Peptides against a protein of PDB entry 6D0Y. Designs and how they scored, part 107

Target 1, 225 residues: chain A of PDB entry 6D0Y
Amino acid sequence: ETEDHLESLICKVGEKSACSLESNLEGLAGVLEADLPNYKSKILRLLCTVARLLPEKLTIYTTLVGLLNARNYNFGGEFVEAMIRQLKESLKANNYNEAVYLVRFLSDLVNCHVIAAPSMVAMFENFVSVTQEEDVPQVRRDWYVYAFLSSLPWVGKELYEKKDAEMDRIFANTESYLKRRQKTHVPMLQVWTADKPHPQEEYLDCLWAQIQKLKKDRWQERHIL

## One batch from the design tools (peptide; made by RFdiffusion4, then SolubleMPNN)

Design b2_p19_6_s1 (from b2_p19_6, 10 letters changed)
Fold by OpenDDE base, seed 5:
Structure b2_p19_6_s1 (fold): chain B 225 residues (1-225), chain A 19 residues (1-19)
Amino acid sequence: as target 1 above (225 residues)
Amino acid sequence: SLKEALEIVKKFLEDQKKK
C-alpha cells in the first residue's frame, strides 16, 4: 500500500459499503497491521489525526484501534502514548474542547480493551483531585469535573463493573465539590428545558443529575434526553 | 438534557479562552 492509499482507507472507513462495518474494520486492521513495518509512523499519525478531527467517527476509530491493538499490542501502546501527549498539549494550549474530546476518546478505548479500567480510574482520580487544589481558578476545577462526568456515558459501566469502590469514592468527592462550588447564574450557563426529568439547573449540576440518572439506569443512555 | 449541558459547557469554555 502507498501512503496516500492508507490515508484514503483510514479516512473513509465507516462510510457506505456493501460489507458490514465490522467486516470493514477487521479488513482495515489487517491491512494496517501488515503495513506497520513500513509505515508505522505514518499510520500512527493518521490515526491520531482522524481520532482528533473526526469526532463523528469516534467509535469507529476506537474500535479500529482496539482491533489493531489486539493484533499488535506495541502499536496500541504507542497510540495511547501519542494521544496522551496530545491531551497534554491541548491542555497547555488551553484547547479545552479538544482536550475533553480526547478524554472521551480515551474513555471509549477502555471499552475497546486498549486502556485498562484501573488506568482510566486513576486518570479520573487525578482529574477530581484538581478540585482540591488551592489558589487556582474555579474554571480549572470545573473543567476537570466536567471532563470526568462527560466521559462517563462512554465508560461508566465498565469502570463500575471493574472498580466500583474506587468509582464510588470519586463520585463522593465530586458530589462534595459540586455542593460547595460557586454556582453561576448566567442564563447561558444554565440548562433550560420543559422536560420534567431535566429541571432548570446550572450546567454542572445538570450534568451531575444526568449522570446520576444514567448510573441508576445501569448506564443505559437512551433514558437520558 | 445531557446534550444541552455539554454544549453549554463547551461554549462556556470557549468564551473563557477568549478572556
Scores: peptide ipSAE 0.021, ipTM 0.528, DockQ to the pose 0.016
Fold by OpenDDE base, seed 3:
Structure b2_p19_6_s1 (fold): chain B 225 residues (1-225), chain A 19 residues (1-19)
Amino acid sequence: as target 1 above (225 residues)
Amino acid sequence: SLKEALEIVKKFLEDQKKK
């Protein structure tokens, strides 16, 4: 494969095909594996790029990376390292939208057996520990809590299955912080449920409530929307 | 869905940051 052809294959994966998505991903993983000896750097760059710029294909690319990781563990590691570097750069640049997406992407990589559950727990511990920092803006504390909570729909089940005690501690710390933080009125963002309409809450409180319910539902989403 | 709602939250945060 030429470099241009590889770019086309990677960018177009998941598009309409006569074959199933799974079969297409398996096929692409095989092609990419075969070309790693000659085009590793190019493939790595391409995957990092599409992972960042095509959030609508998050599960497609996490699955692809999972398949590649199973074929070539070294490449999987290099990809994770690249994504972590990008996350750090995003945080340094205060690009919080990209950063939170990257955390979500990394979270889903746990499900794809690319990142170990304990490593993700450690990352979340680091995030929630920011709430304990003194003389920092609340917005900083809030963002890291948001990054943690907003990633749980993608990885909460796996983390609680393997690291329930540690996760409970993180939850306790999060709850403690949410109780003492300054709250502001924001539009209702909580997903409507059939039992009752949700009242207007601050966005983190809304998210917390949804995550608590998700946890109680054993991480099975039951919302229509 | 919850995932969709989370995307709304992301946009909201970004909008607040720009203000």
Scores: peptide ipSAE 0.017, ipTM 0.529, DockQ to the pose 0.018; fails the geometry check
Fold by OpenDDE base, seed 4:
Structure b2_p19_6_s1 (fold): chain B 225 residues (1-225), chain A 19 residues (1-19)
Amino acid sequence: as target 1 above (225 residues)
Amino acid sequence: SLKEALEIVKKFLEDQKKK
């Protein structure tokens, strides 16, 4: 395979095909594995790029990475390291939308057996620990709580199945912070669901309520996210 | 939906950055 061909294959995976998505992903994983000796750096860069630039294909690329990780564990580790570096770069550049998406991507990698549940729990513990920092803007504390909560739809079920006690501690710390932080009223912020309309609340309080309901429902979303 | 809630939060964060 040429570098240009690899780029085409990676970018177009999941598009209309005569074969099933699962078959296409297995096939692509095999092609990429075979080409790692010659094109590892290029493949790594391509996967990182499409992961962050094509959010509509999140589950496609997490699954692909999961398949690659099963074939080549070292490559999976290098990919995770690259994604963590990208997360740090996004934060330094104040690109918080990209940063939170990367956290979600990493979260879904737990489901694909690329990242161990304890490692993700540790990451979330680090995020929530920011709420305990002194002499920092509240927006910093709020963002890490947001990053944690907004990622739970992708990984909450897995983490509670394996690390329920640790997750309960993180939740308790989060709840404590939300109660003591300065509230911001946004007149246009209203969240509606088909079955349960939500009252107008501050954005983190609203998200917290949604996550609490999701947890109560055993992490089963009634509507497609 | 939770998806809609997340989009609202994203928009809120962007609006706050513009202030």
Scores: peptide ipSAE 0.018, ipTM 0.524, DockQ to the pose 0.016
Fold by OpenDDE base, seed 1:
Structure b2_p19_6_s1 (fold): chain B 225 residues (1-225), chain A 19 residues (1-19)
Amino acid sequence: as target 1 above (225 residues)
Amino acid sequence: SLKEALEIVKKFLEDQKKK
């Protein structure tokens, strides 16, 4: 494949096809693997770019990376490292929307067997530990809690299946923080549904309630969070 | 603050390397 053609293939994967998505992804993974000797840097950059800029295709690209990781473990590692670097850059640039999305993306990579569950648990432990920091603005504490909670729809099931005790500790610490923090009135994260009415709440409290419900429902999603 | 945030990410990366 030519370099330009690879870009087209990567950008257009997941679009309507006569073949199944899985078959297309496997095919693309094979093509990319074959071209790594010649175009590794380009492919890596392209995958990082589409992962960041096409959030609507999150699961498509995490799956693709998962398939590619199975074929080439080293490349999978390099991709994760690149995404971590991007997360750092997003934080440096105060691009918190991108940062939280990247955490979500990394979370879904756990499901694709690219990132180990213990590593993600460790990240979340570190995130929630920020709530214990002294002499920092609450917005910092809130963001890391938000990053944690907002990622659970993508990885909560897997993490509780493998690290339930650790997750319970994280939840306990989160709950404790939410009880003692100062609350502000901000929009709810979930769209109101008539079928499940609930009072207006502060956004983190609302998210917490949603995640608790999700957990209670065995991590089966009914609504977009 | 940024230093601490980066340290969190660093720790994650180190843990990931251990898989």
Scores: peptide ipSAE 0.039, ipTM 0.678, DockQ to the pose 0.015

Design b2_p19_6_s2 (from b2_p19_6, 9 letters changed)
Fold by OpenDDE base, seed 5:
Structure b2_p19_6_s2 (fold): chain B 225 residues (1-225), chain A 19 residues (1-19)
Amino acid sequence: as target 1 above (225 residues)
Amino acid sequence: SLEEARKIVEKFLEDLKKK
């Protein structure tokens, strides 16, 4: 395969075809694996790019990486390293929108058996530990809590199945922080929902309530905003 | 709604960038 052709294949995966998505992903994984000896750097760069720039295909590309990781463990590791590096760069550049998305992407990689559950738990422990930092803006603390909570729809089930005690500790710390933080009174940061159990609340409080309900519902998403 | 949620998130992120 030529580099241009590989780019086309990677970018177009998951689009309408006569074959199932699963079949297409398996096929693409095979093609990419075969071309890694010649185009590893290109393939790695392409996958990182589409992972970042095509959020609508998040589960497609996490699945693809999962398939590749199963075929070539080293490549999977290199991909994760690249994504972590990108996360750090995004944070340094104050690109918090990209950063939170990358956390979600990494979270879903746990489901695809690319990242171990304990590693993700450790990451979230680090995130929530920011709430204990002194002499930092509350918005920084809030963001890391947001990044954690907003990623749980993608990985909460798996993490509680594997590390329930550790997750409970993280939740307790999160709850404690949310109770003691200053609330935002700006209307734009308040969420309105049709669900009676979720009245108008500050965004993080609302998100916390939603995650608590999700946890209670055994991580089955049933509500639409 | 999804639109309302997006606005909230965007505002939050904007505030974060300012600090």
Scores: peptide ipSAE 0.018, ipTM 0.484, DockQ to the pose 0.015
Fold by OpenDDE base, seed 4:
Structure b2_p19_6_s2 (fold): chain B 225 residues (1-225), chain A 19 residues (1-19)
Amino acid sequence: as target 1 above (225 residues)
Amino acid sequence: SLEEARKIVEKFLEDLKKK
């Protein structure tokens, strides 16, 4: 395969095909694995790029990486490291939207057996630990809590199945922080829709309530609201 | 809702980047 062809294959995976998505992903994983000796760096960069730039294909690329990781664990590790590095860079650049997406992407990689559940728990422990930082803006603390909570729809089930005690501790710390934090009284950060489950609540409180409900429902998403 | 909360936060974060 040429570099251009690899790029095309990676970018177009999941599009209309005579074959199933699963078949195409397996096939692509095989092609990529075979070409790693010659194009590892390029493939790594391409996967990182499409992971970041094509959020609509999140599950496609997490699955692809999962399949590739099963074939080559070393490459899977390098990919995760690259994504973590990108997360750090996004945070440094104040690109919080990309950062939170990357956390979600990494979270879904747990489901794809690329990232171990304990590792993700450790990451979330680190995130929630930011709430204990002194002399930092509350928005920083809030963001890391948001990043944690916002990722749980993707990975909460797996983490509680594997590390329920640790997750409960993180939840307790999160709840404690949410109780003691100063409420944001900016109208744009409040949910006002009467038809929503938690109208007129602050965004983090609303998110917390939704996650608590999701947890209570054993992480089965009943509502796409 | 979770979706609404996400949208609000995303908007907030976008505004934060502009500061």
Scores: peptide ipSAE 0.018, ipTM 0.504, DockQ to the pose 0.016
Fold by OpenDDE base, seed 2:
Structure b2_p19_6_s2 (fold): chain B 225 residues (1-225), chain A 19 residues (1-19)
Amino acid sequence: as target 1 above (225 residues)
Amino acid sequence: SLEEARKIVEKFLEDLKKK
């Protein structure tokens, strides 16, 4: 296949088809695997691009990468490395929108058996460890906690199944931080106003409560968070 | 609610960057 054709296939996967999404993804994974000898760099670049620029297809592309990883473990590793580099670049550039999405994407890759649960736990440990940094703005600490918590809907179940003790430690540290952090900037971070169905609440406290509920529900989502 | 929270955070961070 040509590079242009591969691009089209990758970009359009998940669109209307006579076949099931699962079948299409499996088929595409097979095509991409077969073309890796000729187009590895192109395929890698394309997957990285669509992964970060098409957030509406997050689960589609994580699944696709999972299928590819099962076929070619080395390529899966290269993809993860590329995504980690992108995350680092996003953080360096203060592109927090992209960064948080990339964390979620990486989180879902755990479910697709691309990233090992212990590795993701280590990442989250690093995130929460930022709360212990000195001489940094609280907003930095808050963001990393947010990135951690907001990613748990995608990976919390898997991580607790495999690393419950480590996750409990992370949760304890997170809870401790949330209790002691300053809230002078709360007005800027209040999610709801008095005229909305939810009472005014600080975003991290709200998110924490939702994650605690999700955890209590054994990570089974009953509603869209 | 999570989406709204995200938007609030994004706005806050953007405002912080401008300062």
Scores: peptide ipSAE 0.017, ipTM 0.495, DockQ to the pose 0.015
Fold by OpenDDE base, seed 3:
Structure b2_p19_6_s2 (fold): chain B 225 residues (1-225), chain A 19 residues (1-19)
Amino acid sequence: as target 1 above (225 residues)
Amino acid sequence: SLEEARKIVEKFLEDLKKK
């Protein structure tokens, strides 16, 4: 009964109420903290599940985890470890949709003070380093660049504020790769923007241009992706 | 449109799973 109640609370957070979302999240964090001694494993599993299955509530659950991490640092660590394990599993299973989302989720956890900026930089360095592997298919190299670039709207500002030199290096490597890679001009890999009609572009090139603009705009445009 | 772009991305990602 209590487990079902916790599940309901976690799944329904963010629904319309008389209180602000922030207040509701703070309240839920308090409830979950109080129940950790008895239901830590269940709460951990539930949070991992909703984080994966409810991408529309990304910022809600990253914020919740941030609040929990502030209350119980060990639990926050266990959650991050679980999410990283899931990312590794998704990559091994070639579940790229889940993997990309998990990278974005982890990226936003940096803003919630759950993951340190240097750790995220290291992850992105590892991703971009795949572009230097000759025995890896280009499609996989492209995916890792995509995962990196598509996560920057969530964490680029924070990473450049703390690790600008390292980020510049990653950007330089990314740019170099994008220039030398074989471009695909098939419609399924092209993007069209509704705001301004323009010629179809290869997806990664288009994304790169968007991220470059975001960077120039000091990471203030958060609604690109 | 944004919706069309999303569909394109989804298709791209699905193709990645096949390789």
Scores: peptide ipSAE 0.017, ipTM 0.467, DockQ to the pose 0.016

Design b2_p19_6_s3 (from b2_p19_6, 10 letters changed)
Fold by OpenDDE base, seed 4:
Structure b2_p19_6_s3 (fold): chain B 225 residues (1-225), chain A 19 residues (1-19)
Amino acid sequence: as target 1 above (225 residues)
Amino acid sequence: SLEKAREIVEKFLADQAAK
């Protein structure tokens, strides 16, 4: 495969095809695996790019990476490293929208057996620990909480199944922060499927309430499931 | 969906393990 063709294949995966999505993903994983010796860096960059720019295909690409990781474990590690590096770069550039996509992507990689649950818990512990830092602006603290909470629909179930005590601690710290932070009173509409609608309230408080409901519902969410 | 993605990966892994 040529480099340009790889880009086309990666960008178009999941689109309408005569074959099943599963077949296409497995096929593409095979193609990418075969081309890693020649195009590893390009493939890494492409996958990182689609993770950032095509959030509607998040589960498609995490699955692809999962399949590829199963074929080539070393690549999986390199991909995660690349994603983390990109996350750091996004944060340094104050590109929070891109950064949150990366966190969600990494979160779903846990479900695809690319990232271990304890590693993701550790990442979220680090995120929430920022709320305890006095030299960090609230906007940044808020983002880390947002990144954590908004990623839980993708990985909360898995993390609680394996690290319930640690997750409870993170939740407690998050709740504590949300109670003491300054609020801007920006209303937020309900994002997650819920039996009972939530009133308009501050966006992090609203998200927190929705995540609490999701947790109560054993992490079942129709928008994701 | 998340569930579908999980199933795809798990199926693949299961198939590989069976070989």
Scores: peptide ipSAE 0.027, ipTM 0.643, DockQ to the pose 0.037
Fold by OpenDDE base, seed 5:
Structure b2_p19_6_s3 (fold): chain B 225 residues (1-225), chain A 19 residues (1-19)
Amino acid sequence: as target 1 above (225 residues)
Amino acid sequence: SLEKAREIVEKFLADQAAK
């Protein structure tokens, strides 16, 4: 069964192989492209499924989609639309863990040239704008800030290279919100290092500090502990 | 809250489609 074969290929990509990951991804992209005329819907569904259910392979599948998008731009667009629909469904179902992961996935698609940087900036502008609304519960405002900040490790570099002024405004608005929001301190697992110890903070303040450090380091990840 | 969330996603989708 061809469909079963495709499922196997898609699910197993990135696993140990005699070939390089890059070679395997390019090969799979070629196979999928060739089968799109006959199995577009199936391939689309499979990619959406593994993107959602295999978070450990996030960069593998974003790269794969990037390769496919380069070969078939229309399919790339359809995939993004499908992921956006899934994000809507996750939010509707109050599955905010899945929703934030989807935002991260979409963020990494910017690096793979599937989503334009200005589009992602606009999305984050919309997210942060929620913090300015009085009729929205703080838990929702906090979630949008979390979704934004937690996605920046994947896309911050690209967005600042393309839209630095807009990103600075988003950061300023975020900082302003974080200073005025009500804080609920909960125990968190703290990683202590001799190089960069940090005190106990609530999760958004901690994340903000980490992102500020990441930005200062020109988006080159270090052990921020 | 859900309405606002949907609005955000729709705007994102519209922006992406315009590119």
Scores: peptide ipSAE 0.021, ipTM 0.523, DockQ to the pose 0.015
Fold by OpenDDE base, seed 2:
Structure b2_p19_6_s3 (fold): chain B 225 residues (1-225), chain A 19 residues (1-19)
Amino acid sequence: as target 1 above (225 residues)
Amino acid sequence: SLEKAREIVEKFLADQAAK
């Protein structure tokens, strides 16, 4: 059955093959494009599913969607809409782990020319604006900052190339928030020294430092974040 | 366009190789 075949192809893309990854991606994009007239809804659903359930293949599927978008812009838009809906649903359901992953996925779609840089900047502006909300739990504010910062490895370079001024503003607001927020620190364990223990960096402070380093390194990763 | 798609793939491969 054709639908089952499509499912298999989509699920297995990026795995070990006799062909190059490039060839496989181009081939699959061509197959999917050709089948859109007959199986658009199914293909859309399958891509949304694997995008959500196979985080280890994030860049594979963002690339695939990018290829499809290049061939069919309408489909790319529909896919993004579906993913945005899923993000909203995840947030509503307090599934923050899925939500942050979806933000990263959407971020990488910018690199694949599926989402425009200004749109992603706007999203991050909205996220960081949560830090200015009153009468909300800090955990909410922290999460949006986390979602923003943790997505920058996938999109920071592109956004600064296209919207440097806007990104600087977002960074400034983020830094300001991080300085004033309540922090929980855990002293580092010292087994052999009597020196005053220095506190372990709080997770957002640590992430901020990592992102600052990444930015200084022109968004070239030298270690796994 | 096909050319645009190829650029995406090339970028992807470059990014993967850099990891």
Scores: peptide ipSAE 0.019, ipTM 0.538, DockQ to the pose 0.054
Fold by OpenDDE base, seed 1:
Parts: sequence; structure tokens; C-alpha cells
Structure b2_p19_6_s3 (fold): chain B 225 residues (1-225), chain A 19 residues (1-19)
Amino acid sequence: as target 1 above (225 residues)
Amino acid sequence: SLEKAREIVEKFLADQAAK
């Protein structure tokens, strides 16, 4: 059936082909656009599924969605809404690994002109605001900071180009939190790596340092974090 | 890779706008 064909096309995009990746993505976007009147719900479900289950193809699928959004703006919006719903479901189910990946995926959608920069800034503001919540476990606060920081390699450049003042505020709040939080893992890590030339840092402090360096390097990655 | 994805979309949009 046509549905099976669509599934195959979506799942196999980016694989070895006689044509360029760009041509394949544009072609697939055209095919999907043409089939939206008849198979919108199926296509939406398929795209959400591959976005979640094939992290190795993150940039391929964000690009595909970007191209499709350019052809059908309404569908792009529906896709984002579906992904946000999935993010909420993942959080409710305590599936934090999926949740953080979804945040990264949404972050890269900003680069593909699917999500507006101000919207992503607002999301990160909400994340970092959790650090100010009263009577919540530190693990919860830490996760939202982690989700924010770990997504910046995908979207930091764009957000600072568009909303530098707002981003600086978020960074200041993040730094303040990191300074005052309890670092229970640092002593343990230091003990195990005592023989190493460089002391081990707590994972959030380490990530913070990496992001600060990335920011100083104008968000040009020289190595994968 | 990330920059490449953006470039692909931007190129597509530019091509469409030029039509």
C-alpha cells in the first residue's frame, strides 16, 4: 500500500543513493506534501516516530521537516505540537533520556526555520526557572539545566544572534544556580581519578565549562561534546 | 552537520523565492 511505501521512504532517507542528500530530501518533501491530503495523520505519526527512534539521523529529519514546513506551514506547526506533546509525555513517564533528546531535536528545528527563536528562548527560560522552584528535588533542577545546556550546541548560535540579552539572562541564572547547588558527585569522582593529570569535574560543571568555551568560540564546534 | 542542515533549508527557501 501507499502507506507502506511512505514508511519506507521516510525510514530510508539519508542512506546511500546515486543522488545527493539535498536532492533526496527535497524530493521526499515533495512526495510527502503531495500525499498530505490523503495521509496527513500517517505521515505525522511516521515523522514523529523516526524523529524519536533514530537519533543518528537527527539532522536529516530536522532538515526534512524544515523543507516540508516550507511547503506546508500548517503541517509544520502540527508536527511541532505533536513533538511537544511527546516531550510532555516523556517527562510524565520519567523517560528523561528521550525527553532531553526531544529538546535537542526541537532546538535544531530552530535552525531549520520550523521553530522561532523567541519560542525556543521562552522554553529555555521555563527550564531554567525550575531552579528557582521551592521544595523540589535537586535532581529535577539539575535535569532542566542539563537539558538546556546540552541543547545549546544545536541552537546557541541562532539564539544569541536573535536574543542575546535574553540568553545572557538565562546564562546568569544558570551560573548562579550552579554555584549554589550541592556538588555531591565531585568528591567521588576526584577519588577515582586522583592519578589523572586533570581532576574530574561534576558533570554539570564540566558541561557548563564546555558551553562557555563554545560560546567564546562563537558557537563553532571543534569537537563533539 | 548542523550548519549543513540549515544551509539546505535556506537554499531551498531561496530557490523557491526566486521562482
Scores: peptide ipSAE 0.021, ipTM 0.574, DockQ to the pose 0.036

